Peptides against a protein of PDB entry 2YKT. Designs and how they scored, part 80

Target 1, 231 residues: chain A of PDB entry 2YKT
Amino acid sequence: SRSEEMHRLTENVYKTIMEQFNPSLRNFIAMGKNYEKALAGVTYAAKGYFDALVKMGELASESQGSKELGDVLFQMAEVHRQIQNQLEEMLKSFHNELLTQLEQKVELDSRYLSAALKKYQTEQRSKGDALDKCQAELKKLRKKSQGSKNPQKYSDKELQYIDAISNKQGELENYVSDGYKTALTEERRRFCFLVEKQCAVAKNSAAYHSKGKELLAQKLPLWQQACADPS

## One batch from the design tools (peptide; made by RFdiffusion4, then SolubleMPNN)

Design b2_p9_4_s2 (from b2_p9_4, 3 letters changed)
Fold by OpenDDE base, seed 3:
Structure b2_p9_4_s2 (fold): chain B 231 residues (1-231), chain A 9 residues (1-9)
Amino acid sequence: as target 1 above (231 residues)
Amino acid sequence: SLPADPQWV
């Protein structure tokens, strides 16, 4: 029936969220934590490299013939430090605004969705069973009427059951239809949250790349000239 | 009563 098909579709939406979306989201969070850890590792390794570059700048500053190149090397290390600080700010936002929030929500979601599905199933079954009972009682009444010498005594009661069946059928169809819309809304709100949070990550990433590009664009021409024009 | 909604958007 139409109601049975829509019921199956409704249950499948909830199952897809619980069995596909939520496990995939947990994996996404785990991959995010791994990415964060790797970027923190890059930050640490980069510090060692640019600290060593500063040491080369100190040696140039102590020389008689290369003093001005010491300042260039120090500027290179300082620009890197500023870019790296911007990356650390982005990582902090990535952790606090995306990963932590997703982790908290997905942890609560299994219990919420299980209870929501169970509530829907219980009420759907209750309405279905009430309809089936009414249909069975009408069938019993008709059988009794056919065996009676006075069938007309059952006519009013037969009409009452027909009306009750029609009403219960309509209520069941409406309930299942609303259940399906609710389930689709639950699916959509989870994807929307992910999209919105990923947009925030993208904005922070764009800011990091923009800042790095600006700092390097300002200094790189000066650094490229330093060896050509000794003072 | 239902468990608390995780408050997805």
Scores: peptide ipSAE 0.351, ipTM 0.916, DockQ to the pose 0.796
Fold by OpenDDE base, seed 5:
Structure b2_p9_4_s2 (fold): chain B 231 residues (1-231), chain A 9 residues (1-9)
Amino acid sequence: as target 1 above (231 residues)
Amino acid sequence: SLPADPQWV
């Protein structure tokens, strides 16, 4: 029936969230932690590289003919330090505002969704059983009427069951329809949260990239000219 | 009663 199909669709939405979305989100969080670790590793490795560049700048500063190139090498290292500081701020936000919040919510969600689905199933079954009972009683009444010498005795009661069945059918259909809308809303809420948190990450990432671009664009022409200047 | 809503949105 239409109500049975809609019921199946409703249950499938809850199952999709519980069995597909939530496990995938846990994997997403794990991949996020891996990405965070890799970026932290980049920051650490970069520090070693630019510390070594500073050492080259020190040697240039001690030379007779390349003294001014020492300052250029120091500036290159300093600009990188500022870029890495901005990356660290982005990573803190990535951890605290995305990963931690997703982890907290996904951990609570299994219990919530299981209970929500169970509540829906219980009420759906209750309404279905009440409808089935009325239909069964009408069928019994009709059999009794057909075997009676006075069928008119049962006419009013037959009409009452027909009306009750119609009302219960409508109530069941409405309940299942509302249940489906609720389930779809639950699914959408989870995706919307993910999108909103990714927007926050994107804003922080944009700030990091903008700062790096600004600093390098300002200094790069100066650095490119340094070797052309006579000593 | 239902468990606490994780408050996704």
Scores: peptide ipSAE 0.352, ipTM 0.918, DockQ to the pose 0.820
Fold by OpenDDE base, seed 2:
Structure b2_p9_4_s2 (fold): chain B 231 residues (1-231), chain A 9 residues (1-9)
Amino acid sequence: as target 1 above (231 residues)
Amino acid sequence: SLPADPQWV
């Protein structure tokens, strides 16, 4: 029936969220944590490299013929420090605004969805059973009427069961239809949340890239000229 | 009572 098909579709939406979306989201969070760790590793490794560059700048500053190049090397290290600070800010946002929030939600979601599905199934079954009962009683009444010397005695009661069946069928169809819309909304909410949080991460990432581009665009021409103008 | 909605917005 139409109601049975829509019921199956509703259950499949909940099942897809629970068995496909949520496990995939847990994996996404795990991959995000790995990515965060790798970027933190980049920051640490970069610090060592640019600390060593500062040491080269110190040696240049101590030289008689390369003092001005010491300042250039210090500026290169400082610009990098500012870029890495922006990366660390982006990583904090990535962790706190995306990963932690997703982790909290996905942990709660298994319980929520299981209960929501169970509630839907219980009410759907209750309405279905009530319909089946009315149909069975109508069938019994018709059998009794066929064996009666006065079938007209049962006519009013037959009409009452027909009306009750029609109403219960309509209620079941509406309930299952609303259940399906609700399930699709639940699925959409999860994807929308992921998209919105990724947009926030993208904004923070854009700030990191913009800061790096700005700082390097400002200084790189000066650094490129440093060897052409021997003081 | 249903468990708390995770608030997926």
Scores: peptide ipSAE 0.353, ipTM 0.917, DockQ to the pose 0.821
Fold by OpenDDE base, seed 1:
Structure b2_p9_4_s2 (fold): chain B 231 residues (1-231), chain A 9 residues (1-9)
Amino acid sequence: as target 1 above (231 residues)
Amino acid sequence: SLPADPQWV
């Protein structure tokens, strides 16, 4: 029936969230943590590299013929420091605004969805069973009426069962329809949350890239001339 | 009652 098919669809939405979305989201979080760790490793390695660059700048500054190149090397390291600060801000946001929040929610979600599905199933079954009971009673009544010498005595009861079946059928269909809409909303809100949080990460990433591009674009022409200029 | 909604918004 239409209600049975819609019921199946409703259950499938919940199953898809619990069995596909949530496990995939857990994996996404794990991959995010791995990515964060790798970026932290890059950050640490970069610090060592640019600290060593500063040391080269110190040596240039102590030289007689390369003093101005010392300033260039210091500027290069300073620009890196500023870029790195932007990266750290991005990583902090990535951790706090995406990974932590997703982790907290996905851990709670299995219990929530299981209970929501169970509640829906219980009420759907209750309404279905009540409908089936009325249909069965109508069938019994009709059988009695057909075997009766006075079928008219059952007419009012037959009408009452027909009305009750119609009402219960409508209630079941509406309940299942609303259940399906609710399930789809539950699915959508999870994807929307992921998209919104990823947008926040993207904004912070864009700020990092823009700042780096700006700083390098500003200084690179100066640095490129440093060796061509007389000492 | 249902468990707490994770508030996915």
Scores: peptide ipSAE 0.351, ipTM 0.916, DockQ to the pose 0.802

Design b2_p9_4_s3 (from b2_p9_4 with E7K S9V)
Fold by OpenDDE base, seed 2:
Structure b2_p9_4_s3 (fold): chain B 231 residues (1-231), chain A 9 residues (1-9)
Amino acid sequence: as target 1 above (231 residues)
Amino acid sequence: SEPADPKWV
């Protein structure tokens, strides 16, 4: 029936969220944590490289013929430090505004969705059973009427069951239809949250990239000329 | 009591 098909679709939406979306989201979080760790590793390795560059700048500053190049090397290391600070801010946002929030929600979601599905199934079954009961009673009444010497005795009761069946059928169809819309809304809410949080991360990433571009655009022409104009 | 909504959106 139409109601049975829509019921199956509703259950499948909840099942897809619980068995496909949530496990995939847990994997996404795990991959995010791995990515964060790798970027932190890049940060640490870069610090060592630019600390070594500072040491080269110190040696240049102590030289007779390359003193001004010491300042250039220090500026290169300082620009890197500023870019690195922006990366660390982006990583904090990535952790706190995306990963942690997703972890909290996905942990709660299994219990929430199980309860929501169970509530829907219980009420759907209750309405279905009530409909089936009315249909069965109408069938019994019709059998009694066919065997009776006075079938008209049962006419009013037959009309009452027909009306009850019509009403219960309509209620079941409406309930299952609303259940399906609710389930689709639940699915959409989860994807929307992921998109919104990824947008927040993207804004913070853009700030990191823009700061790096700005700092390098300002200084790189100066550094490129440093060897052409010996002091 | 029903489990709390994770408040996705």
Scores: peptide ipSAE 0.362, ipTM 0.915, DockQ to the pose 0.873
Fold by OpenDDE base, seed 1:
Structure b2_p9_4_s3 (fold): chain B 231 residues (1-231), chain A 9 residues (1-9)
Amino acid sequence: as target 1 above (231 residues)
Amino acid sequence: SEPADPKWV
């Protein structure tokens, strides 16, 4: 029946969220944590490299013939520090706005969805059983009427069962339809949340890249000329 | 008590 098909579709939506989406999201979070850790490692390694660059700048500043190159090397290290600060802000946002929030939600979600599905199934079954009972009673009534010397005695009761079946069928169909819409909404809410949080990460990433590009574009011509200028 | 909605957007 239409209601049975829609019921199956509804259950499949919940099943897909619980068995496909949520495990995939947990994996996504795990991969995000790995990525964060790797970027933190890069940050630490970069700090050591540019601290060493500062030391080279100090040596240049102490020299008689390369003092101006010391300032250039210090500027290079300072630009890197500013770029690195933007990266740290991006990573903080990545952790706090995406990973932490997703982790909290996905942990609670299995229980929530199981309860929601169970509630839907219980009510769907209740309405289905009530319909089946009414149909069975109508069938019994019709058998009694066919074997009766006075079939007209059962006509009003037959009409009442027909009306009750029609109403219960409509209620079941509406309930299952609403259940399907609800399930699809639940799925959409999860994807929308992921998209919104990923957009926030993307904005912060864009800010990092823009700041780096701006700072380097501003200073690089100056640095490139430093060796051509006679000391 | 029913499990709490994770409050997805």
Scores: peptide ipSAE 0.359, ipTM 0.912, DockQ to the pose 0.857
Fold by OpenDDE base, seed 3:
Structure b2_p9_4_s3 (fold): chain B 231 residues (1-231), chain A 9 residues (1-9)
Amino acid sequence: as target 1 above (231 residues)
Amino acid sequence: SEPADPKWV
């Protein structure tokens, strides 16, 4: 029946969220944590490299013929420090605004979805059973009427059961239809949340990249000329 | 008590 097909579709939406979406989201969070760790590793390794560059700048500053190149090397290290600070801010946002929030939500979601599905199934079955009962009673009444010497005695009751069946069928169809819309809304809410949080991450990432671009664009021409100046 | 909605968007 149309109601049975719609019921199956509704259950399949909940099943897809629980068995496909939520496990995939857990994996996404795990991959995000790995990415965060790798970027933190880059930060640490970069600090060592630019600290060593500062040491080269100190040696240049101590030289007789390369003092001005010492200042250039210090500026290079300072620009890196500023870029790195922006990266750390981006990583904090990535952790707090995306990973932590997704982890909290996905942990609660299994219980929530199980309860929502169970509530839907219970009410769907209740309405279905009530319909089946009315159909069975109408069938019994018709058999009694066919065997009776006075069939007209059952006419009013037959009309009452036909009306009750029609009403219960309509109620079941409406309930299942609303259930399907609700399930699709639940699925959409999860994807929308992911998109919105990923947009926030993208904005913070853009701020990191723009800051780096601006700082380097300002200083790089100066650094490129430093060796052309006769000392 | 029903489990709390994770408050997805």
Scores: peptide ipSAE 0.353, ipTM 0.911, DockQ to the pose 0.852
Fold by OpenDDE base, seed 5:
Structure b2_p9_4_s3 (fold): chain B 231 residues (1-231), chain A 9 residues (1-9)
Amino acid sequence: as target 1 above (231 residues)
Amino acid sequence: SEPADPKWV
């Protein structure tokens, strides 16, 4: 029936969230932690590289003919330090505003969704059973009427069951329809949360990239000219 | 008591 199909669809939404979305979200969090670790590793490795560049700048500063190139090498290392500071701020936000919050939500969600599905199933079954009972009683009444010498005796009661069945059918259909809308809303709110948190990460990432672009755009022309001006 | 809503959105 239409009600049975809508019921199946409703249950499938809840099952999809619990069995597909939530496990996939846990994997997303794990991949996020791996990405965070890799970026932290990049920051650490870059520090070693630019510390070594500073050492080359020190040697230039000690030379007789390349002193000014020492300052250029120091500036290159300093700009990189500032870029890495922006990356660290982005990573802090990535951890606190995305990963931690997603982890907290997904941890609570299994119990919440299980209870929500169970509540829906219990009420759906209750309404279905009440409808089935009325249909069964009408069928019994009709059998009794057909075997009676006075069928007219049962006419009013037959009409009452027909009306009750119609009302209960409508209530069941409405309940299942509302249940389906609720389930779809539950799915949507989870995706919306992910999108909103990813937008916050994107804003912080944009700030990191903007700062790096700005610093390099200011200095790169000066660095490119440094070797063209012999002392 | 019912499990708390994770409060997604």
Scores: peptide ipSAE 0.359, ipTM 0.912, DockQ to the pose 0.878

Design b2_p9_4_s4 (from b2_p9_4, 4 letters changed)
Fold by OpenDDE base, seed 3:
Structure b2_p9_4_s4 (fold): chain B 231 residues (1-231), chain A 9 residues (1-9)
Amino acid sequence: as target 1 above (231 residues)
Amino acid sequence: SLPEDPKWV
C-alpha cells in the first residue's frame, strides 16, 4: 500500500542517519583532530627554524659589514611570529567551534534518534492494528449478514464500519506522511549544522591566509633590496 | 521522557 511504502521510506531515513551519517561524522571528527595535531606540529617545528634564523640575525648584527642584514633577519622572524599567532587563533576556533560541538552532538544523537524512531514505530503500529481490527470486524459482519434471514438488520452497522475504516486509513496515511517529513527534516538539520560550522572554519582560515599575505607583501620588497646596497 | 535533542540547526 502507499502507507506501507512511505513507512518503509521513513524507517530508511532514520537507519541512514544512524548507520551511515553518524559513523561518518565520528570519522570526520577523528580526522579533524589529526589535522589539528599536525598543524600544532608545524607550529612547533616552525618555532625552532625561526629561532635559528634569529641567531643568524644576531651574528649579522655583530659583524662590521652586514649589520643592516641583521635587522632584516629579525624582521623575517617577527613576521613569522605574527603569522603563527594568527594560526593559533584559527586552531582555537577550529577546536572550540567545530570539533567540541560535533563531539557533544554526535554522542547525544544515537539515543535521541533511537527514541524518536521507536516512538514513530509504536504509534504507526497502533494505528495500523486499529485499522486491521476494524476491517476484520466488517468482514465478520458481512458474513453474518449473508447467512441471515434479515440482512437489513446489519446495514447501519456496516455503514458505520465503512466510515470508521475510511477515517482510520486517512489518519494512518497522514501520520506516516508527517513522520516522513519529520525524518527528512532531522537529516537536513544535521547537514545544515555541518555546513554552518564549516563556514566558520573557512572564515577563520581566510583570515589566517589574508594576514600572512598582507604581512609578507609589505616586507618582502624591503628584504629583497637589502643586498643591493653595499655598505 | 525523550532523550535530550542535540539541537541541530
Scores: peptide ipSAE 0.327, ipTM 0.906, DockQ to the pose 0.824
Fold by OpenDDE base, seed 1:
Structure b2_p9_4_s4 (fold): chain B 231 residues (1-231), chain A 9 residues (1-9)
Amino acid sequence: as target 1 above (231 residues)
Amino acid sequence: SLPEDPKWV
Protein backbone atom coordinates (compact mmCIF):
# COMPACT_ATOMS: atom_id res chain seq x y z
CA SER B 1 0.00 0.00 0.00
CA ARG B 2 0.98 3.68 -0.26
CA SER B 3 1.32 3.96 3.53
CA GLU B 4 3.48 0.83 3.73
CA GLU B 5 5.80 2.13 1.02
CA MET B 6 6.11 5.51 2.70
CA HIS B 7 6.77 3.75 6.02
CA ARG B 8 9.65 1.78 4.48
CA LEU B 9 11.08 4.99 3.00
CA THR B 10 10.92 6.67 6.42
CA GLU B 11 12.72 3.81 8.16
CA ASN B 12 15.35 3.77 5.41
CA VAL B 13 16.15 7.46 5.96
CA TYR B 14 16.80 6.88 9.68
CA LYS B 15 18.82 3.74 8.93
CA THR B 16 20.92 5.60 6.34
CA ILE B 17 21.78 8.30 8.89
CA MET B 18 22.68 5.79 11.60
CA GLU B 19 24.46 3.21 9.47
CA GLN B 20 26.05 5.35 6.72
CA PHE B 21 26.21 9.04 7.64
CA ASN B 22 27.31 8.75 11.29
CA PRO B 23 30.08 6.18 10.67
CA SER B 24 31.31 8.27 7.72
CA LEU B 25 31.27 11.36 9.91
CA ARG B 26 33.34 9.57 12.56
CA ASN B 27 35.86 8.74 9.86
CA PHE B 28 35.80 12.37 8.70
CA ILE B 29 36.61 13.49 12.26
CA ALA B 30 39.49 11.00 12.44
CA MET B 31 40.89 12.25 9.13
CA GLY B 32 40.53 15.82 10.42
CA LYS B 33 42.57 14.96 13.52
CA ASN B 34 45.26 13.45 11.32
CA TYR B 35 45.30 16.57 9.15
CA GLU B 36 45.57 18.80 12.25
CA LYS B 37 48.50 16.74 13.54
CA ALA B 38 50.30 16.98 10.21
CA LEU B 39 49.86 20.76 10.07
CA ALA B 40 51.15 21.08 13.63
CA GLY B 41 54.15 19.07 12.48
CA VAL B 42 54.69 21.52 9.60
CA THR B 43 54.66 24.43 12.04
CA TYR B 44 57.26 22.75 14.25
CA ALA B 45 59.53 21.85 11.33
CA ALA B 46 59.24 25.37 9.90
CA LYS B 47 60.36 26.85 13.24
CA GLY B 48 63.57 24.83 13.10
CA TYR B 49 64.28 25.89 9.51
CA PHE B 50 63.73 29.61 10.10
CA ASP B 51 65.65 29.57 13.39
CA ALA B 52 68.55 28.25 11.34
CA LEU B 53 67.98 31.06 8.81
CA VAL B 54 68.24 33.60 11.67
CA LYS B 55 71.63 32.12 12.54
CA MET B 56 72.77 32.71 8.97
CA GLY B 57 71.54 36.29 9.30
CA GLU B 58 73.61 36.74 12.47
CA LEU B 59 76.73 35.60 10.62
CA ALA B 60 76.03 38.08 7.81
CA SER B 61 75.60 40.89 10.36
CA GLU B 62 79.01 40.03 11.86
CA SER B 63 80.71 40.17 8.43
CA GLN B 64 82.39 43.30 7.09
CA GLY B 65 81.01 43.08 3.56
CA SER B 66 77.51 41.59 3.99
CA LYS B 67 75.96 43.38 6.99
CA GLU B 68 72.87 44.60 5.13
CA LEU B 69 72.11 41.04 3.98
CA GLY B 70 71.81 40.08 7.64
CA ASP B 71 68.77 42.36 7.96
CA VAL B 72 67.23 40.80 4.84
CA LEU B 73 67.62 37.29 6.27
CA PHE B 74 66.08 38.42 9.58
CA GLN B 75 63.11 39.92 7.73
CA MET B 76 62.59 36.68 5.81
CA ALA B 77 62.48 34.73 9.06
CA GLU B 78 60.15 37.25 10.72
CA VAL B 79 57.64 37.22 7.85
CA HIS B 80 57.55 33.45 8.03
CA ARG B 81 56.99 33.61 11.80
CA GLN B 82 53.95 35.82 11.23
CA ILE B 83 52.58 33.43 8.59
CA GLN B 84 53.03 30.49 10.98
CA ASN B 85 51.26 32.37 13.77
CA GLN B 86 48.29 32.81 11.45
CA LEU B 87 48.37 29.08 10.69
CA GLU B 88 48.33 28.25 14.41
CA GLU B 89 45.27 30.44 14.89
CA MET B 90 43.55 28.67 12.01
CA LEU B 91 44.41 25.28 13.55
CA LYS B 92 43.00 26.31 16.91
CA SER B 93 39.75 27.30 15.23
CA PHE B 94 39.75 24.09 13.19
CA HIS B 95 40.03 22.05 16.38
CA ASN B 96 37.58 23.98 18.56
CA GLU B 97 34.93 24.98 16.03
CA LEU B 98 34.87 21.90 13.78
CA LEU B 99 36.39 18.74 15.25
CA THR B 100 35.24 19.12 18.87
CA GLN B 101 31.71 20.08 17.88
CA LEU B 102 31.35 17.25 15.37
CA GLU B 103 32.67 14.73 17.89
CA GLN B 104 30.18 15.84 20.55
CA LYS B 105 27.23 15.80 18.16
CA VAL B 106 27.93 12.42 16.57
CA GLU B 107 28.22 10.83 20.03
CA LEU B 108 24.82 12.17 21.12
CA ASP B 109 23.20 11.40 17.78
CA SER B 110 23.17 7.60 18.08
CA ARG B 111 20.94 7.74 21.15
CA TYR B 112 18.72 10.46 19.75
CA LEU B 113 18.09 8.79 16.37
CA SER B 114 17.49 5.35 17.87
CA ALA B 115 14.85 6.76 20.18
CA ALA B 116 13.26 8.87 17.43
CA LEU B 117 13.00 5.87 15.09
CA LYS B 118 11.60 3.67 17.87
CA LYS B 119 8.97 6.27 18.77
CA TYR B 120 7.91 6.55 15.14
CA GLN B 121 7.75 2.75 14.72
CA THR B 122 5.69 2.31 17.88
CA GLU B 123 3.11 4.90 16.90
CA GLN B 124 2.95 3.71 13.28
CA ARG B 125 2.33 0.14 14.48
CA SER B 126 -0.33 1.30 16.93
CA LYS B 127 -2.25 3.11 14.19
CA GLY B 128 -1.81 0.18 11.80
CA ASP B 129 -3.09 -2.32 14.37
CA ALA B 130 -6.13 -0.17 15.10
CA LEU B 131 -6.93 -0.03 11.38
CA ASP B 132 -6.49 -3.80 10.98
CA LYS B 133 -8.80 -4.45 13.92
CA CYS B 134 -11.51 -2.24 12.44
CA GLN B 135 -11.19 -4.00 9.05
CA ALA B 136 -11.46 -7.38 10.75
CA GLU B 137 -14.62 -6.33 12.61
CA LEU B 138 -16.21 -5.14 9.36
CA LYS B 139 -15.42 -8.50 7.76
CA LYS B 140 -17.07 -10.34 10.66
CA LEU B 141 -20.13 -8.10 10.45
CA ARG B 142 -20.51 -8.76 6.71
CA LYS B 143 -20.37 -12.52 7.30
CA LYS B 144 -23.13 -12.24 9.91
CA SER B 145 -25.24 -10.09 7.61
CA GLN B 146 -24.92 -12.54 4.71
CA GLY B 147 -26.15 -15.41 6.89
CA SER B 148 -29.01 -13.43 8.44
CA LYS B 149 -32.71 -13.45 7.51
CA ASN B 150 -32.71 -9.68 8.04
CA PRO B 151 -29.52 -8.16 6.51
CA GLN B 152 -30.88 -4.62 6.87
CA LYS B 153 -30.41 -4.89 10.65
CA TYR B 154 -26.63 -4.55 10.15
CA SER B 155 -26.61 -1.78 7.51
CA ASP B 156 -26.07 1.15 9.90
CA LYS B 157 -23.25 -0.60 11.74
CA GLU B 158 -21.59 -1.50 8.44
CA LEU B 159 -21.62 2.15 7.39
CA GLN B 160 -20.08 3.13 10.73
CA TYR B 161 -17.20 0.69 10.27
CA ILE B 162 -16.62 1.86 6.69
CA ASP B 163 -16.41 5.44 7.91
CA ALA B 164 -14.09 4.48 10.80
CA ILE B 165 -11.79 2.58 8.41
CA SER B 166 -11.64 5.56 6.06
CA ASN B 167 -10.75 7.91 8.92
CA LYS B 168 -8.11 5.57 10.37
CA GLN B 169 -6.59 5.02 6.92
CA GLY B 170 -6.34 8.77 6.39
CA GLU B 171 -4.81 9.27 9.83
CA LEU B 172 -2.21 6.56 9.20
CA GLU B 173 -1.30 8.02 5.81
CA ASN B 174 -0.91 11.51 7.27
CA TYR B 175 1.19 10.24 10.19
CA VAL B 176 3.54 8.30 7.91
CA SER B 177 3.80 11.24 5.50
CA ASP B 178 4.71 13.59 8.35
CA GLY B 179 7.17 11.01 9.64
CA TYR B 180 8.88 10.91 6.26
CA LYS B 181 9.15 14.71 6.11
CA THR B 182 10.60 14.73 9.63
CA ALA B 183 13.18 12.08 8.73
CA LEU B 184 14.26 14.01 5.62
CA THR B 185 14.57 17.15 7.72
CA GLU B 186 16.80 15.31 10.21
CA GLU B 187 19.04 14.16 7.36
CA ARG B 188 19.20 17.66 5.85
CA ARG B 189 20.07 19.26 9.22
CA ARG B 190 23.16 17.06 9.49
CA PHE B 191 24.41 17.84 5.99
CA CYS B 192 23.70 21.54 6.47
CA PHE B 193 25.73 21.55 9.68
CA LEU B 194 28.67 19.96 7.88
CA VAL B 195 28.44 22.51 5.04
CA GLU B 196 28.26 25.45 7.45
CA LYS B 197 31.24 24.24 9.47
CA GLN B 198 33.27 23.69 6.31
CA CYS B 199 32.41 27.26 5.28
CA ALA B 200 33.94 28.44 8.56
CA VAL B 201 37.07 26.39 7.83
CA ALA B 202 37.24 27.91 4.34
CA LYS B 203 36.99 31.46 5.74
CA ASN B 204 39.80 30.81 8.21
CA SER B 205 41.92 29.25 5.48
CA ALA B 206 41.31 32.26 3.22
CA ALA B 207 42.46 34.61 6.00
CA TYR B 208 45.65 32.58 6.45
CA HIS B 209 46.44 32.63 2.72
CA SER B 210 45.60 36.33 2.39
CA LYS B 211 47.91 37.31 5.26
CA GLY B 212 50.77 35.30 3.79
CA LYS B 213 50.25 36.77 0.32
CA GLU B 214 50.19 40.34 1.65
CA LEU B 215 53.34 39.99 3.75
CA LEU B 216 55.34 38.32 0.99
CA ALA B 217 54.12 40.74 -1.71
CA GLN B 218 55.29 43.67 0.43
CA LYS B 219 58.79 42.36 1.16
CA LEU B 220 59.80 40.17 -1.78
CA PRO B 221 60.76 43.06 -4.14
CA LEU B 222 63.06 44.47 -1.44
CA TRP B 223 64.71 41.11 -0.84
CA GLN B 224 65.24 40.53 -4.58
CA GLN B 225 67.19 43.80 -4.89
CA ALA B 226 69.40 43.34 -1.81
CA CYS B 227 72.39 41.84 -3.67
CA ALA B 228 72.28 44.37 -6.53
CA ASP B 229 72.70 47.39 -4.21
CA PRO B 230 75.55 46.70 -1.77
CA SER B 231 76.03 49.33 0.96
CA SER A 1 10.53 12.00 25.96
CA LEU A 2 13.32 11.79 23.39
CA PRO A 3 16.98 12.08 24.38
CA GLU A 4 18.67 15.43 23.89
CA ASP A 5 18.76 16.63 20.28
CA PRO A 6 22.39 17.23 19.19
CA LYS A 7 21.08 20.50 17.65
CA TRP A 8 22.85 20.21 14.30
CA VAL A 9 21.22 23.25 12.67
Scores: peptide ipSAE 0.327, ipTM 0.909, DockQ to the pose 0.790
Fold by OpenDDE base, seed 5:
Structure b2_p9_4_s4 (fold): chain B 231 residues (1-231), chain A 9 residues (1-9)
Amino acid sequence: as target 1 above (231 residues)
Amino acid sequence: SLPEDPKWV
């Protein structure tokens, strides 16, 4: 029936959230933590590289013919330090505003969705059983009427069951339809949350990239000219 | 009553 099909669709939405979305979200969080760790590793490794560059700048500053190139090498290291500071700020936001919040929500969600599905199933079954009971009683009444010498005595009761069945069918269809809309809304709100949090990450990432681009664009022409100008 | 809603947006 239409109501049975809609019921199956409703259950499938809840199952998809619990069995596909939530596990995938946990994996997304895990991959996010791996990405965070890798970026932290980049920051650490970069510090070592640019500290070594500073040492080369010190040697240039101690030379007789390359003193000004020492300042260039120091500036290169300093610009990198500023870029890495922006990366660290982005990583803090990435951790606190995305990963932590997703982790908290996904942990609570299994209990919530299980209870929501169970509530829906219980009420759907209750309405279905009440409908089935009325249909069964009407069938019994019709059998009794067909075997009776006076079938007219059952006519009013037959009409009452027909009306009751019609009402219960409508109630069941409406309930299942509303249940399906609710389930789809539950799915959508989870994706919307992910999108909104990813937008915050994107804003922070944009700030990091903008700062790096700005600093390098400002200094790179100066650095490129340094070797052409003898001291 | 249902368990606590994670309060997805």
Scores: peptide ipSAE 0.331, ipTM 0.909, DockQ to the pose 0.781
Fold by OpenDDE base, seed 4:
Structure b2_p9_4_s4 (fold): chain B 231 residues (1-231), chain A 9 residues (1-9)
Amino acid sequence: as target 1 above (231 residues)
Amino acid sequence: SLPEDPKWV
């Protein structure tokens, strides 16, 4: 029946969220944590490299013929420090605004969705069983009427069951239809959340890249000229 | 009552 088909569709939406989306989201979070860790590792390694560059700048500053190159090397390290600060801000946002929030939500979601599906199934079954019962009683009544010498005795009851069946059928169809819409909304809100949070991450990432580009573009011409202008 | 809604967008 139409109601049975829509019921199956509704259950499939919940099952897809629970069995496909949520596990995939947990994996996404795990991959995000790995990515964060790798970026933190890059940050640490970069610090060591640029600290060593500062040491080279110190040596240049102590020399008689290369003092000005010391300042260049210090500037290179300072620009890196500024870029690193932007990266750290981006990473904080990535962690706090995406990963942590997704982790909290996906953990709560298992219980929520299970209960929501169960509630829907219970009510759907209750309505279905009530309909089936009315249909069965009508069938029994009709059999009794066919065997009776006075079929008119059952006419009013037959009409009552027909009306009850019609009403219960309509109620079931409406309930299942609303259930399906609700399930689709539940699915959509999860994807929308992911998209919106990923957009926030993208904006923060763009800010990091822009700042780095600006700083390097400003200083690079100066650094390139330093060796051409001996003191 | 249902468990706490994770309050997705």
Scores: peptide ipSAE 0.332, ipTM 0.909, DockQ to the pose 0.769

